Peptides against a protein of PDB entry 4JHK. Designs and how they scored, part 44

Target 1, 212 residues: chain A of PDB entry 4JHK
Amino acid sequence: EDYKIQSFDLETQKLLKTALKDPGSVDLEKVSSVIVDQSLKDQVFSREAGRICYTIVQAEAKQTNGSVFRRNLLNRLQQEFKAREETRKRSTQEWVCLVSFICNIFDYLKVNNMPMVALVHPVYDCLFRLAQSDALKNEEEVDCLVLQLHRIGDQLEKMNVQLMDELFNLLRDGFLLQEDLSSMGRLLLLEILEFRAGGWKLSDTAQKYYYS

## One batch from the design tools (peptide; aimed at target 1 L119 P122)

Design b2_p21_5_s2 (made by RFdiffusion4, then SolubleMPNN; from b2_p21_5, 11 letters changed)
Fold by OpenDDE base, seed 1:
Structure b2_p21_5_s2 (fold): chain B 212 residues (1-212), chain A 21 residues (1-21)
Amino acid sequence: as target 1 above (212 residues)
Amino acid sequence: SLEELEKELTPEFESLVNIIK
């Protein structure tokens, strides 16, 4: 399988590959930190890291019935989440990577085939931050917001429809009232509003219109 | 406000981490 680890050096790639197959033979705390660090810098990786993490979690569970990796991963994730405003201030790119990573973990790291309840609110918090006026004017942040809602919006709504309603009220207001949106940003907001209104689905014609 | 929302959301995340530890 392709886990998109090409951005790592060869030694780290080997470490990750070993963690995927034989997690008991590596330092899983180190593995978790490496994954989080790279997820904050590489957008491609940050969007796909959840699958890697899930695989490692499953491998460790099968091998030793342990949860060292998951524990360290979530601990680090919590630390980064708490520092999210400073991250955003420092680098928009790192901020959107962080959001993408958190959403990706939510999407892949399930317990009993259900999303981890504890991740629901952190995800919404990130999306609400992206829905603020100062973020909506930045197309990079709008791209991130819309992408995450496409990927996990349906799941999030099932977990808390009230928060989703509140979020989309902000998005609707942004679309209608905010003057400094880019043309593409405004288009993306309209698209995602339509996407949810259609039950988190797009018609074939709409899909072609927005993403051709 | 965002600050108020943060206060509501963060505790559940912390709880998860503590349980897993």
Scores: peptide ipSAE 0.031, ipTM 0.594, DockQ to the pose 0.087
OpenDDE base, seeds 2, 3, 4, 5: peptide ipSAE 0.033, 0.021, 0.022, 0.024; ipTM 0.658, 0.528, 0.533, 0.572; seed 2 fails the geometry check

Design b2_p21_5_s3 (made by RFdiffusion4, then SolubleMPNN; from b2_p21_5, 13 letters changed)
Fold by OpenDDE base, seed 5:
Structure b2_p21_5_s3 (fold): chain B 212 residues (1-212), chain A 21 residues (1-21)
Amino acid sequence: as target 1 above (212 residues)
Amino acid sequence: SLEELEKELKPVFESLVNLQL
């Protein structure tokens, strides 16, 4: 099984590979820290990070029936989530990486084959923040919002349809009423409105229209 | 130790996950 970990140095790559196969032989706190740090600066890695985290969690459960890695991972996520406003002020890029990472963890780390209930409100809080007027004017934040809704919107709606309705009311208002949206931002909002209305899917024709 | 860490670490997210299990 191959993982995209080329962004790490060779020593860290070895550490991650060992964690994936024999988690009991490495410092799982260090492993979780390395994964989170990289996910906060590389949005492309954040999805791979979810897959890596899932594999380590399963490997540790099988080896020792433990959850040390997951505990450290979630503890770090909680810390970053609490500091999300400061992160956004410091760097939009780091902020959208944080949102992407939280959403990917929600997507990959299942509990009894179901989404993690503990992450439902934190995920919605992040998406609601991206749906505020000061965020919708930034294409990078709109892109992040739309990407996450494409990835996990259907799952998230099943967890709480009322919050999803409220979120999309904000997106509708942004699309219709906000004057300082970019052309691409407005187009992306329209696309995601239609995406949900279509049952969280788009036809091939619609996909080409919005993303060609 | 890792075992000690597991016993002492009680993040809010993990606690909620434990209730879900």
Scores: peptide ipSAE 0.035, ipTM 0.633, DockQ to the pose 0.113
OpenDDE base, seeds 1, 2, 3, 4: peptide ipSAE 0.028, 0.032, 0.033, 0.037; ipTM 0.599, 0.618, 0.627, 0.606; seed 4 fails the geometry check

Design b2_p21_6 (made by RFdiffusion4)
Pose (drawn by RFdiffusion4):
Structure b2_p21_6 (pose): chain A 212 residues (1-212), chain P 21 residues (1-21)
Amino acid sequence: as target 1 above (212 residues)
Amino acid sequence: SSALAEQETLDEELKESFESS
C-alpha cells in the first residue's frame, strides 16, 4: 500500500500511481528513469523502491504480458552499477543509495519466484566494496553494508557461498586489524558476525546487547 | 506464461551483459 513516494513531485506522484494500474498508458521508460533518479537522491526511497517496482512489473505482465519496464529499470541500474566508483567519489550518500536500491530490487523483483541471478555478482561487487578499508572507516558505508546483509544476506549466501565466506573474512580482518574503524563501526561489524554465525538471525541476547 | 518467459530471458541476457563487461 505505501510505496513511500512522498519525496516526489506532485506531478510524478500521479505518473507513478497511474503506472501501477495502467502501465500501458504511460511511458515506462520515463517511469523507470524517474524512479532510478530519485532512488539515488533520497535514502528512504532507495531502501523501499522495490515495492513499487515490483507492483509495476507485475501490472505490465498482467495487462500486456510485457516486461519493458523491468527491462528499462534493469538496464538503467546496470549503467549506474557500472559507474559506481565514480558515483562514490562524487557522493558517498548517492553510492549508499545505489547499493540500497540494487539490493532492494534483488529482494523484491523475483523471476518465477526465484532471485534474479543477474544481480548476484553485482550485489557482491557492491558489498565487497563496502568491506574495503577505505570504506569501513566511514560509518555511513558500514551502516549500508550491514543493512544489506540483514535484509538479503541469507538469500545471497544461498546463491553463492564462496563469495559470502571471503566477504566475511574481510569483515573479521577489518574488525581485528584496522585502527581507523570507529566504535560504531566495531559494534556494527561484531553484530553482523554474530548474525551470520547464528544463521542470519538475531539472538535475544544480542538484541539486548547491541540495540536499544 | 509469455510474460514469465520474457522475464526469464531478460534475467539471462542481463547476466550475460555483466559477464561480457

Design b2_p21_6_s1 (made by RFdiffusion4, then SolubleMPNN; from b2_p21_6, 11 letters changed)
Fold by OpenDDE base, seed 2:
Structure b2_p21_6_s1 (fold): chain B 212 residues (1-212), chain A 21 residues (1-21)
Amino acid sequence: as target 1 above (212 residues)
Amino acid sequence: SSAEKKLEQLDQELLQSYLES
């Protein structure tokens, strides 16, 4: 299985490759740090990072029955989550990368084919933050919000439908009442409202309308 | 599996930590 790690230097690539195959032979704390750091800078990588993390977790569990990588990963994630407001203030790009990363970890790092319960509230908290008026006016944040809901909305709803209802109430209100949304932002909100209403699916016709 | 159980335990511990923060 191929992983997209070409953005790292050769030494780091070797480290990651070794972690994927023989996690017991590397510093898994360092591996987790490298993955998190890169994920906070590159939203595209953050999705791949989820897959990589899952593979490492499984490999370590199988090899040593350990969970060092996952523990370090999640601890770092929690630290970043706690500092999310400061991150948002500093850089919208880093903020949306953080959200994307948390959501991708939620999506990929499953246990017994189930999402981690520990990530449910952090994910929702991030999405709720993106659903606030000051965030909805920023197209980059709306893009992130809608993208994550497309990816994991159905899973999140299964974990807590009440929070999802509350979230979408905010999105509806934003769509209807907020005047400083961009045209694209408004379109995306409408699309995601329709997406959920359709059971987290979009018809081909709607797909063409919103994205073509 | 034992590994899965450990991961589940970690998940619960993290959740508890979140609730306490």
Scores: peptide ipSAE 0.056, ipTM 0.699, DockQ to the pose 0.842
OpenDDE base, seeds 1, 3, 4, 5: peptide ipSAE 0.024, 0.026, 0.022, 0.024; ipTM 0.597, 0.589, 0.611, 0.588

Design b2_p21_6_s2 (made by RFdiffusion4, then SolubleMPNN; from b2_p21_6, 13 letters changed)
Fold by OpenDDE base, seed 3:
Structure b2_p21_6_s2 (fold): chain B 212 residues (1-212), chain A 21 residues (1-21)
Amino acid sequence: as target 1 above (212 residues)
Amino acid sequence: MEAEKKLEELDKELLKSYLES
């Protein structure tokens, strides 16, 4: 299986590839740190990061029945999540990367193809933060919010429909009542409202209208 | 605070899930 890790230097790529195949032969704390650091800089990589993390977790479990990588990964995730408001104030880009990373971990780091229940509230907390008025006025944050809902919204709803209803009430109110939304932001909110209303599906016609 | 607490429990839940699988 191929992973998109071209953004790393060759030495780090080798480290990651080795971790994927023989996790016991590398420093898994270092591997986890490298993955998290890059995920906080690049949303595109953060998508791959979820898949990479799952593979390493499975490989380590199979090889040594260990969980060193997972423990280090989750510990770092906890630290970043706790500092999320500071991160948002410092850098919107790092903040949306953090949200993307948490959502991707939710999407890929599953057991028996089931999401981790403990991630549900942290994910919703991030999405609710993006749905606040001060965030909805920022197109970069709206883009992140809508992207995550497209990717994992249906899964999140299955975990807690009440929170999803509350979230979309905020999005509806933002779309209808908030005056300082960008044109693109307003368009994206309308699209995601229709996306959920359609059972988390979008017609080809609607896809072309919103994203062409 | 609730969300942060839940995240702090991630490792425990994941371990439990793996053991039950």
Scores: peptide ipSAE 0.032, ipTM 0.676, DockQ to the pose 0.064
OpenDDE base, seeds 1, 2, 4, 5: peptide ipSAE 0.031, 0.030, 0.030, 0.029; ipTM 0.691, 0.580, 0.577, 0.575; seed 1 fails the geometry check

Design b2_p21_6_s3 (made by RFdiffusion4, then SolubleMPNN; from b2_p21_6, 11 letters changed)
Fold by OpenDDE base, seed 3:
Structure b2_p21_6_s3 (fold): chain B 212 residues (1-212), chain A 21 residues (1-21)
Amino acid sequence: as target 1 above (212 residues)
Amino acid sequence: SEAEEKLRQLDEELKKAYEES
């Protein structure tokens, strides 16, 4: 299986490839750190990172029945999550990358093909933060919010419909009442409201209208 | 934060599992 790791230098690429096939032969703490660091800089990679992490977790479980990689990964994730407000103040880009990474881990790092229950509230907390008025006025944060809801909204709703209802109440209020939304931000909020109302599906016509 | 507590709990569970393995 091919992974999109061309953004790393050759030495790091080799490290990652080895971790994917023979995790016991590499420093898994270093591997987890490298993946998290890059995910905090590149949202595109953070999507791939989820898949990479899942593969390493499975490889280690199969090889040694261990969970060293997952432990280090989630430990680092916890540290970044705890510092999320500081990150947001420092860099909107790093903040949305953090949210994207957490959501992608939720999406890919499954246990028996089920989401990790412990990640549900952290994910919702990130999305609720993006749904606050001070975040909705920033198109970059709205882009992130809408993207994650498109990717994992249906899964999150299955885990906790009450939180999803509360989240979308905020989005509806933002769409209707907040005056300092960008035109694109308002359009994206409308689209995601319709997306959920349609059972987390979008018609081809609607897709062209909002994203062409 | 409830979310932070959930992550902490997960971390502790993983640490325990590692120590027991």
Scores: peptide ipSAE 0.172, ipTM 0.767, DockQ to the pose 0.066
OpenDDE base, seeds 1, 2, 4, 5: peptide ipSAE 0.061, 0.046, 0.036, 0.086; ipTM 0.676, 0.658, 0.563, 0.710

Design b2_p21_6_s4 (made by RFdiffusion4, then SolubleMPNN; from b2_p21_6, 13 letters changed)
Fold by OpenDDE base, seed 2:
Structure b2_p21_6_s4 (fold): chain B 212 residues (1-212), chain A 21 residues (1-21)
Amino acid sequence: as target 1 above (212 residues)
Amino acid sequence: SEAEKKLEELDKELLQAYLES
């Protein structure tokens, strides 16, 4: 399988490729660190990172019955999550990368084909932060919020419908009441409200309206 | 499998850590 790791230098690419095939032969702590670092800088990579991480986790489990990579990955993720407010203050871009990464890890790192319970609250916390008024006025944060909800909203709802209801109450209020939303931000909020209302599916008509 | 069980254990540990933070 081909993985999008061209953004790394050749040495790191080799490291990652080896981790994917023979995780027992590399420093998996280092591998996890590299993936997290890049994911915090490149939101586009975060989706691929999730897939890569899943593969490494499975490979290590199969090869050595180990969980070193996953443990280090999630520990690092937790550290970044704990510092999320500082990250947001420092850089909106880094903040949305962090959220994207956490959400994509949630999406890909399944345990027995189920989302990790440990990630449910962190994901919701991030999304709730994006749903606050000060974040909704920033189109970059709205983009991130809506993107994640499109990707994992249905899964998150299955894990905790009450939190999802609360989240969407905030989004509805933002759409209806907040005055300093960008035009695109408002449009995206409307779309995601309709998306959930439609059972986390976008009708053909809506698809044309919002994305044509 | 044993590997799956280990992952589940890790999940529980991380959840607990989050709740305590």
Scores: peptide ipSAE 0.030, ipTM 0.666, DockQ to the pose 0.863
OpenDDE base, seeds 1, 3, 4, 5: peptide ipSAE 0.023, 0.023, 0.026, 0.024; ipTM 0.602, 0.599, 0.530, 0.524

Design b2_p21_7 (made by RFdiffusion4)
Pose (drawn by RFdiffusion4):
Structure b2_p21_7 (pose): chain A 212 residues (1-212), chain P 21 residues (1-21)
Amino acid sequence: as target 1 above (212 residues)
Amino acid sequence: PEPNVSPRLFSDYPSKYMKSP
């Protein structure tokens, strides 16, 4: 029900609500463009855009059996994904928004009730980038890293365990060895190590230790 | 149809729900 589109221009809100019901009546290319655009600019929307993207993808399949919107969205995201390092240099805020959005799409948009394999390596590419020492020194990026691991970390490991293993080695390494990792960064990494070791769940006691 | 998504611990970034160091 709540797609979290309050950040949008009033005209665009109408465009988006229309695409949900009657995708054939709207320019799906322009619709996907305004969604990707806004997703890089607003944090709340970047972590929630998947719901509206899914609703539209399903609406098109139902109405016209088409997947044009899905296609425009994936190709536009691929382009942002390819330019990820440049975007990170320009704005950490935009970069964490891109990762949150890509991961939200991996969670929401399914293909025959299965995850899109097309996003598996790209998501790991993003999380490995966050696990680097130049990214871990920024609590903003650590926060982004652990958000995705909480939300899709389990799904991702099923698709590829080798990558999740090597990724968590970098987490342990940064935890023990890195000195400019902050106190908050340390709490976040420790919680995620326990989270994964526990089978991607938060124990009652960890809940008490880490979170208010 | 309703989407099939993973459960969530938090509605926002985890650091906002985490105790101060």

Design b2_p21_7_s1 (made by RFdiffusion4, then SolubleMPNN; from b2_p21_7, 6 letters changed)
Fold by OpenDDE base, seed 3:
Structure b2_p21_7_s1 (fold): chain B 212 residues (1-212), chain A 21 residues (1-21)
Amino acid sequence: as target 1 above (212 residues)
Amino acid sequence: MEPLVSERLFDDLPSKYMKPP
């Protein structure tokens, strides 16, 4: 398999490639730290990071029946999650990268081909934070919210439909009642409302309307 | 650092955000 790690320097690329094939030969704490650090800077990479993380987890399990990488990854993730409000205040970009990364880990880091139940509430917590009025006025946060719901909304709903209903109540109210939404933000909220209403699918006509 | 237990992951819940804007 080919992994998109060209954003790293050559030394780090070598480290990651080695971790993917022979995780026992590298410092897996360092590997996890590097992946998290880059994911907090690059939202595009965070998507690939989920797949990379899953592969390393599987490789370590097969090689040594260990879970050092996953443990370090989740520990770092929880640290960042705990500091999420401070991160948001410091940098909206880092905040949306954090949310994206958590969602991507949820999407890829499966246990017996099932999502990690422990990540359900953290993911919802991030999405609910993005659904607050102070976040909905920021296009960057709305973009993040809508993107994650497109990617994992159907999975999240299967895990907890009640929370999804509450989340979309907030989004509907934001769309209808909040005055300081940008034009694009309002459009994106409408799109995602219709997306869920359509069973987490978008018709060709709707796709052309919203993304032309 | 001491590893976090999976069942203890992320104690924060979205309930505090479950209200209209």
Scores: peptide ipSAE 0.033, ipTM 0.527, DockQ to the pose 0.033
OpenDDE base, seeds 1, 2, 4, 5: peptide ipSAE 0.026, 0.033, 0.023, 0.032; ipTM 0.642, 0.561, 0.545, 0.537; seed 1 fails the geometry check

Design b2_p21_7_s2 (made by RFdiffusion4, then SolubleMPNN; from b2_p21_7, 9 letters changed)
Fold by OpenDDE base, seed 2:
Structure b2_p21_7_s2 (fold): chain B 212 residues (1-212), chain A 21 residues (1-21)
Amino acid sequence: as target 1 above (212 residues)
Amino acid sequence: MEPIVSERFFDGPPSLYMKPP
């Protein structure tokens, strides 16, 4: 398999490639930190990072029955999650990257084909934060919110439908009642409301309306 | 591999309203 790691320098690329093939021969704490650092800067990479992380986890489990990488990864995520409000205040871009990364880890880093239970609440916490009025007025945050719900909403709902109902109540209220939404933000909220109502899918007609 | 379960990750259930920082 090919992984999109061209954004790293050659030395780091070599490190990552080695981790993917022979995780026992590298410092997996270093690998995890590199992946997290880049994911917090590049939302596009964060998607690929989920896949990379899953591969490394599987490789380490197979090679040594170890979980050093996953442990370090999750510990770092916990640290970033705890500081999420400070991150949001400092940089919206870093904040949405953090949310994106956590959601992508939730999506890809499955255990026995099931999401990690430990990530359910953190993911919801991030999405609920994006659903607050001060975040909904920011188009970048709305973009992130809607993107993640498109990617993992169905999975997340299966983990806790009550929280999903509460989340979408906030989104509905934002759509209907909040006056300082951008036109695009309002459109995206409407789309995601329709998306869930349609069983986490859109008709071809709706797809053209919102995205064509 | 067992699912990862840890209550240490999150700092509480999501709230319907979070005060902005």
Scores: peptide ipSAE 0.027, ipTM 0.510, DockQ to the pose 0.036
OpenDDE base, seeds 1, 3, 4, 5: peptide ipSAE 0.024, 0.023, 0.027, 0.023; ipTM 0.614, 0.503, 0.504, 0.513; seed 4 fails the geometry check

Design b2_p21_7_s3 (made by RFdiffusion4, then SolubleMPNN; from b2_p21_7, 7 letters changed)
Fold by OpenDDE base, seed 1:
Structure b2_p21_7_s3 (fold): chain B 212 residues (1-212), chain A 21 residues (1-21)
Amino acid sequence: as target 1 above (212 residues)
Amino acid sequence: MEPDVSERLFDGPPSKYMKKP
């Protein structure tokens, strides 16, 4: 398989490639740390990171029936999650990268082809935070929110429809009532409202309006 | 895949922005 890891130096690339094929031969704590660190800086890589993580988890399970990588990964995620408010205060970019990474792990790190239940509340917590008025006024946060809902909204709803209803009530209120949204932010909120209303897919009419 | 103890690290009450389940 081809993984997009060109942003790393050659030594780290080798480390990651080895982890993907022979996880027992590398320091999996270090591997997890490297992946998380890069994901917190690069939202594009964050998407790929989810796939990489899942592959390593599966490889380790097959090789040794171990879960060292997943344990270290989730421990690190927990640490970052706990500090999410401080991260948001320090850097909006790091904050949206964190949200993106958690959502991507939720999307890719399946257990028995099902989402990891333990991540449901953390994901919703992040999305609810992005749906607050002080976040909706920031276009970068709205971009993140809408992107994640496009990617995993349908899955999250299946896990807890009540929370999804509450979340979208906030988004509707933001769209209708909040005055300091950017034009693009308002457009994105409208699109995602219609996206869910359409069963987490766009109608032909909506497709033309937003993306043609 | 067997559940890991680390998977439960995210357990806890929701933030003030969410209603409790």
Scores: peptide ipSAE 0.042, ipTM 0.708, DockQ to the pose 0.032
OpenDDE base, seeds 2, 3, 4, 5: peptide ipSAE 0.030, 0.032, 0.027, 0.029; ipTM 0.668, 0.676, 0.641, 0.654

Design b2_p21_7_s4 (made by RFdiffusion4, then SolubleMPNN; from b2_p21_7, 7 letters changed)
Fold by OpenDDE base, seed 3:
Structure b2_p21_7_s4 (fold): chain B 212 residues (1-212), chain A 21 residues (1-21)
Amino acid sequence: as target 1 above (212 residues)
Amino acid sequence: MEPLVSERLFDGPPSKYMKPP
């Protein structure tokens, strides 16, 4: 199986490849740190990172029945989550990367083939923050919000439909009432409203309209 | 596998932003 790690130097690529196959032979704290650091810089990698993390977790569990990687990963993730407001103030780009990473960990990092329930509220917290008026005016944040909802919205709704209803009430109000949305931002909000209304599916006609 | 302490740290009260305005 191929993993998209071309953005790393060759030494780090080797480290990651070794971690994927033989996690007991590498410093898993360092591996987790490298993955988190890169995920905070590259939103595309943030998605791939979820899959990579899951593979390492599975490999370590099978090899040593250990959880060193998962522990270090989640500890670092918790630290970044707690500092999310400071991150947002410092860099919108890092903030949306953080959200993307948390969402992808939720999507891929399963425990006994089940989603980690502990991540449900943190994910919603991030999405609700993106749904605030001060965030909706930023197209980069709207892009992130809509992207995550396309990817994991149906899963999140199954975990807590009440929070999803509240979230989409905010999105509806933003679409209808907020005056300083970009044209693209407004279009994306409308699209995601229709997406959920259609059972988290998009018709071919809608696909052409919004993304042609 | 068993839940970790680090996973439980994500379990907390919702932020103020999770409440409707």
Scores: peptide ipSAE 0.086, ipTM 0.755, DockQ to the pose 0.034
OpenDDE base, seeds 1, 2, 4, 5: peptide ipSAE 0.042, 0.052, 0.041, 0.042; ipTM 0.557, 0.737, 0.539, 0.730

Design b2_p21_8 (made by RFdiffusion4)
Pose (drawn by RFdiffusion4):
Structure b2_p21_8 (pose): chain A 212 residues (1-212), chain P 21 residues (1-21)
Amino acid sequence: as target 1 above (212 residues)
Amino acid sequence: SRLEYLSEKSDEDFEHHNESS
């Protein structure tokens, strides 16, 4: 029900609500463009845009059996994904938004009730970037890392365990060895190590230790 | 490196997905 589109221009809100019901009536290329655009600019939307993207993808399949919107969206995201390092230099805020958005798409947009394998390596590419020492020194990026690991970390491990294992080695390494990792960064990494070791769930006691 | 590997595999997955569409 709530796609979290309050950040949008009033005209665009109408465009987006229209695409949900009658995709054939709207320019799906321009629709996917305004969604990707906004997703990089607003944090709340970046971690929620998957809902509205899925609803539109399903609406097109139902109405016209087409997947044009899905296509434009994936190709536009691929282009942002390819430019990820440049975007990170320009704005940490945009970069964490891109990761949150890509990961939200991996969570919501399924292919025959299965995850899109096309996004498995790209998502790991993003999270490995967050696990680097130059990224871990920024609580903003550590926050982004552990948000994705909470939300799709379990699904991702099923698709590829080797990568999740090597990724968590970097987490342990940064935890023990890195000195400019902050107190909050340490709390976040410790919680995610316990989270994964516990099978991607938060124990009652960890809930009490880490969170208000 | 792992980052080069992931970059190459990401390109391959995108190319494969676009050809199959």

Design b2_p21_8_s1 (made by RFdiffusion4, then SolubleMPNN; from b2_p21_8, 9 letters changed)
Fold by OpenDDE base, seed 2:
Structure b2_p21_8_s1 (fold): chain B 212 residues (1-212), chain A 21 residues (1-21)
Amino acid sequence: as target 1 above (212 residues)
Amino acid sequence: SLAEELREKSEEAFEQWNASS
């Protein structure tokens, strides 16, 4: 019920609040654009953005049986996804925000309480990109990768276990073989390897080691 | 390659979704 939208100006906050309650009374294309733009700048917001988007989608569906917001959201997401390599070259921060946003949309924007099939491959594509050697050497990218896997790894695996196996092969190789990983990056990779091996949950021992 | 396959499937996924929506 309470959404963290304090980062927006008051006018935009009103727009978002109205969209959440009465989506038919606002320009949902504009709403989607605002949410995407902010999500590409603020990785923390991307988590909240997923929840906001889900609420708007549900509200619009109930109010008008429409899907204007979702369509605009996904269209914009597609545009950003297509340009992901250029985004990465331009700004690592924007790139990890993009990945975070896509993953959080996958996490929150359920269809019939199921993950959106259309986002499975795009999400994996992003994660595989983060698992490449040139990305693994960047702690910011490793952090993003590990964070997303913590959040949605179990869901992604259910959608495609083969891709998850391939992804973790890359992570294992990075952990074992890549020499230019940061110490923290290496620890994060180890942790996520153990996380999956433990059924996408941390053991008590691992919890103490990494977070105490 | 797997990377290429993922890119293609990703693009197709978005296209299919947009077409069905």
Scores: peptide ipSAE 0.300, ipTM 0.866, DockQ to the pose 0.889
OpenDDE base, seeds 1, 3, 4, 5: peptide ipSAE 0.288, 0.283, 0.290, 0.287; ipTM 0.861, 0.859, 0.862, 0.861

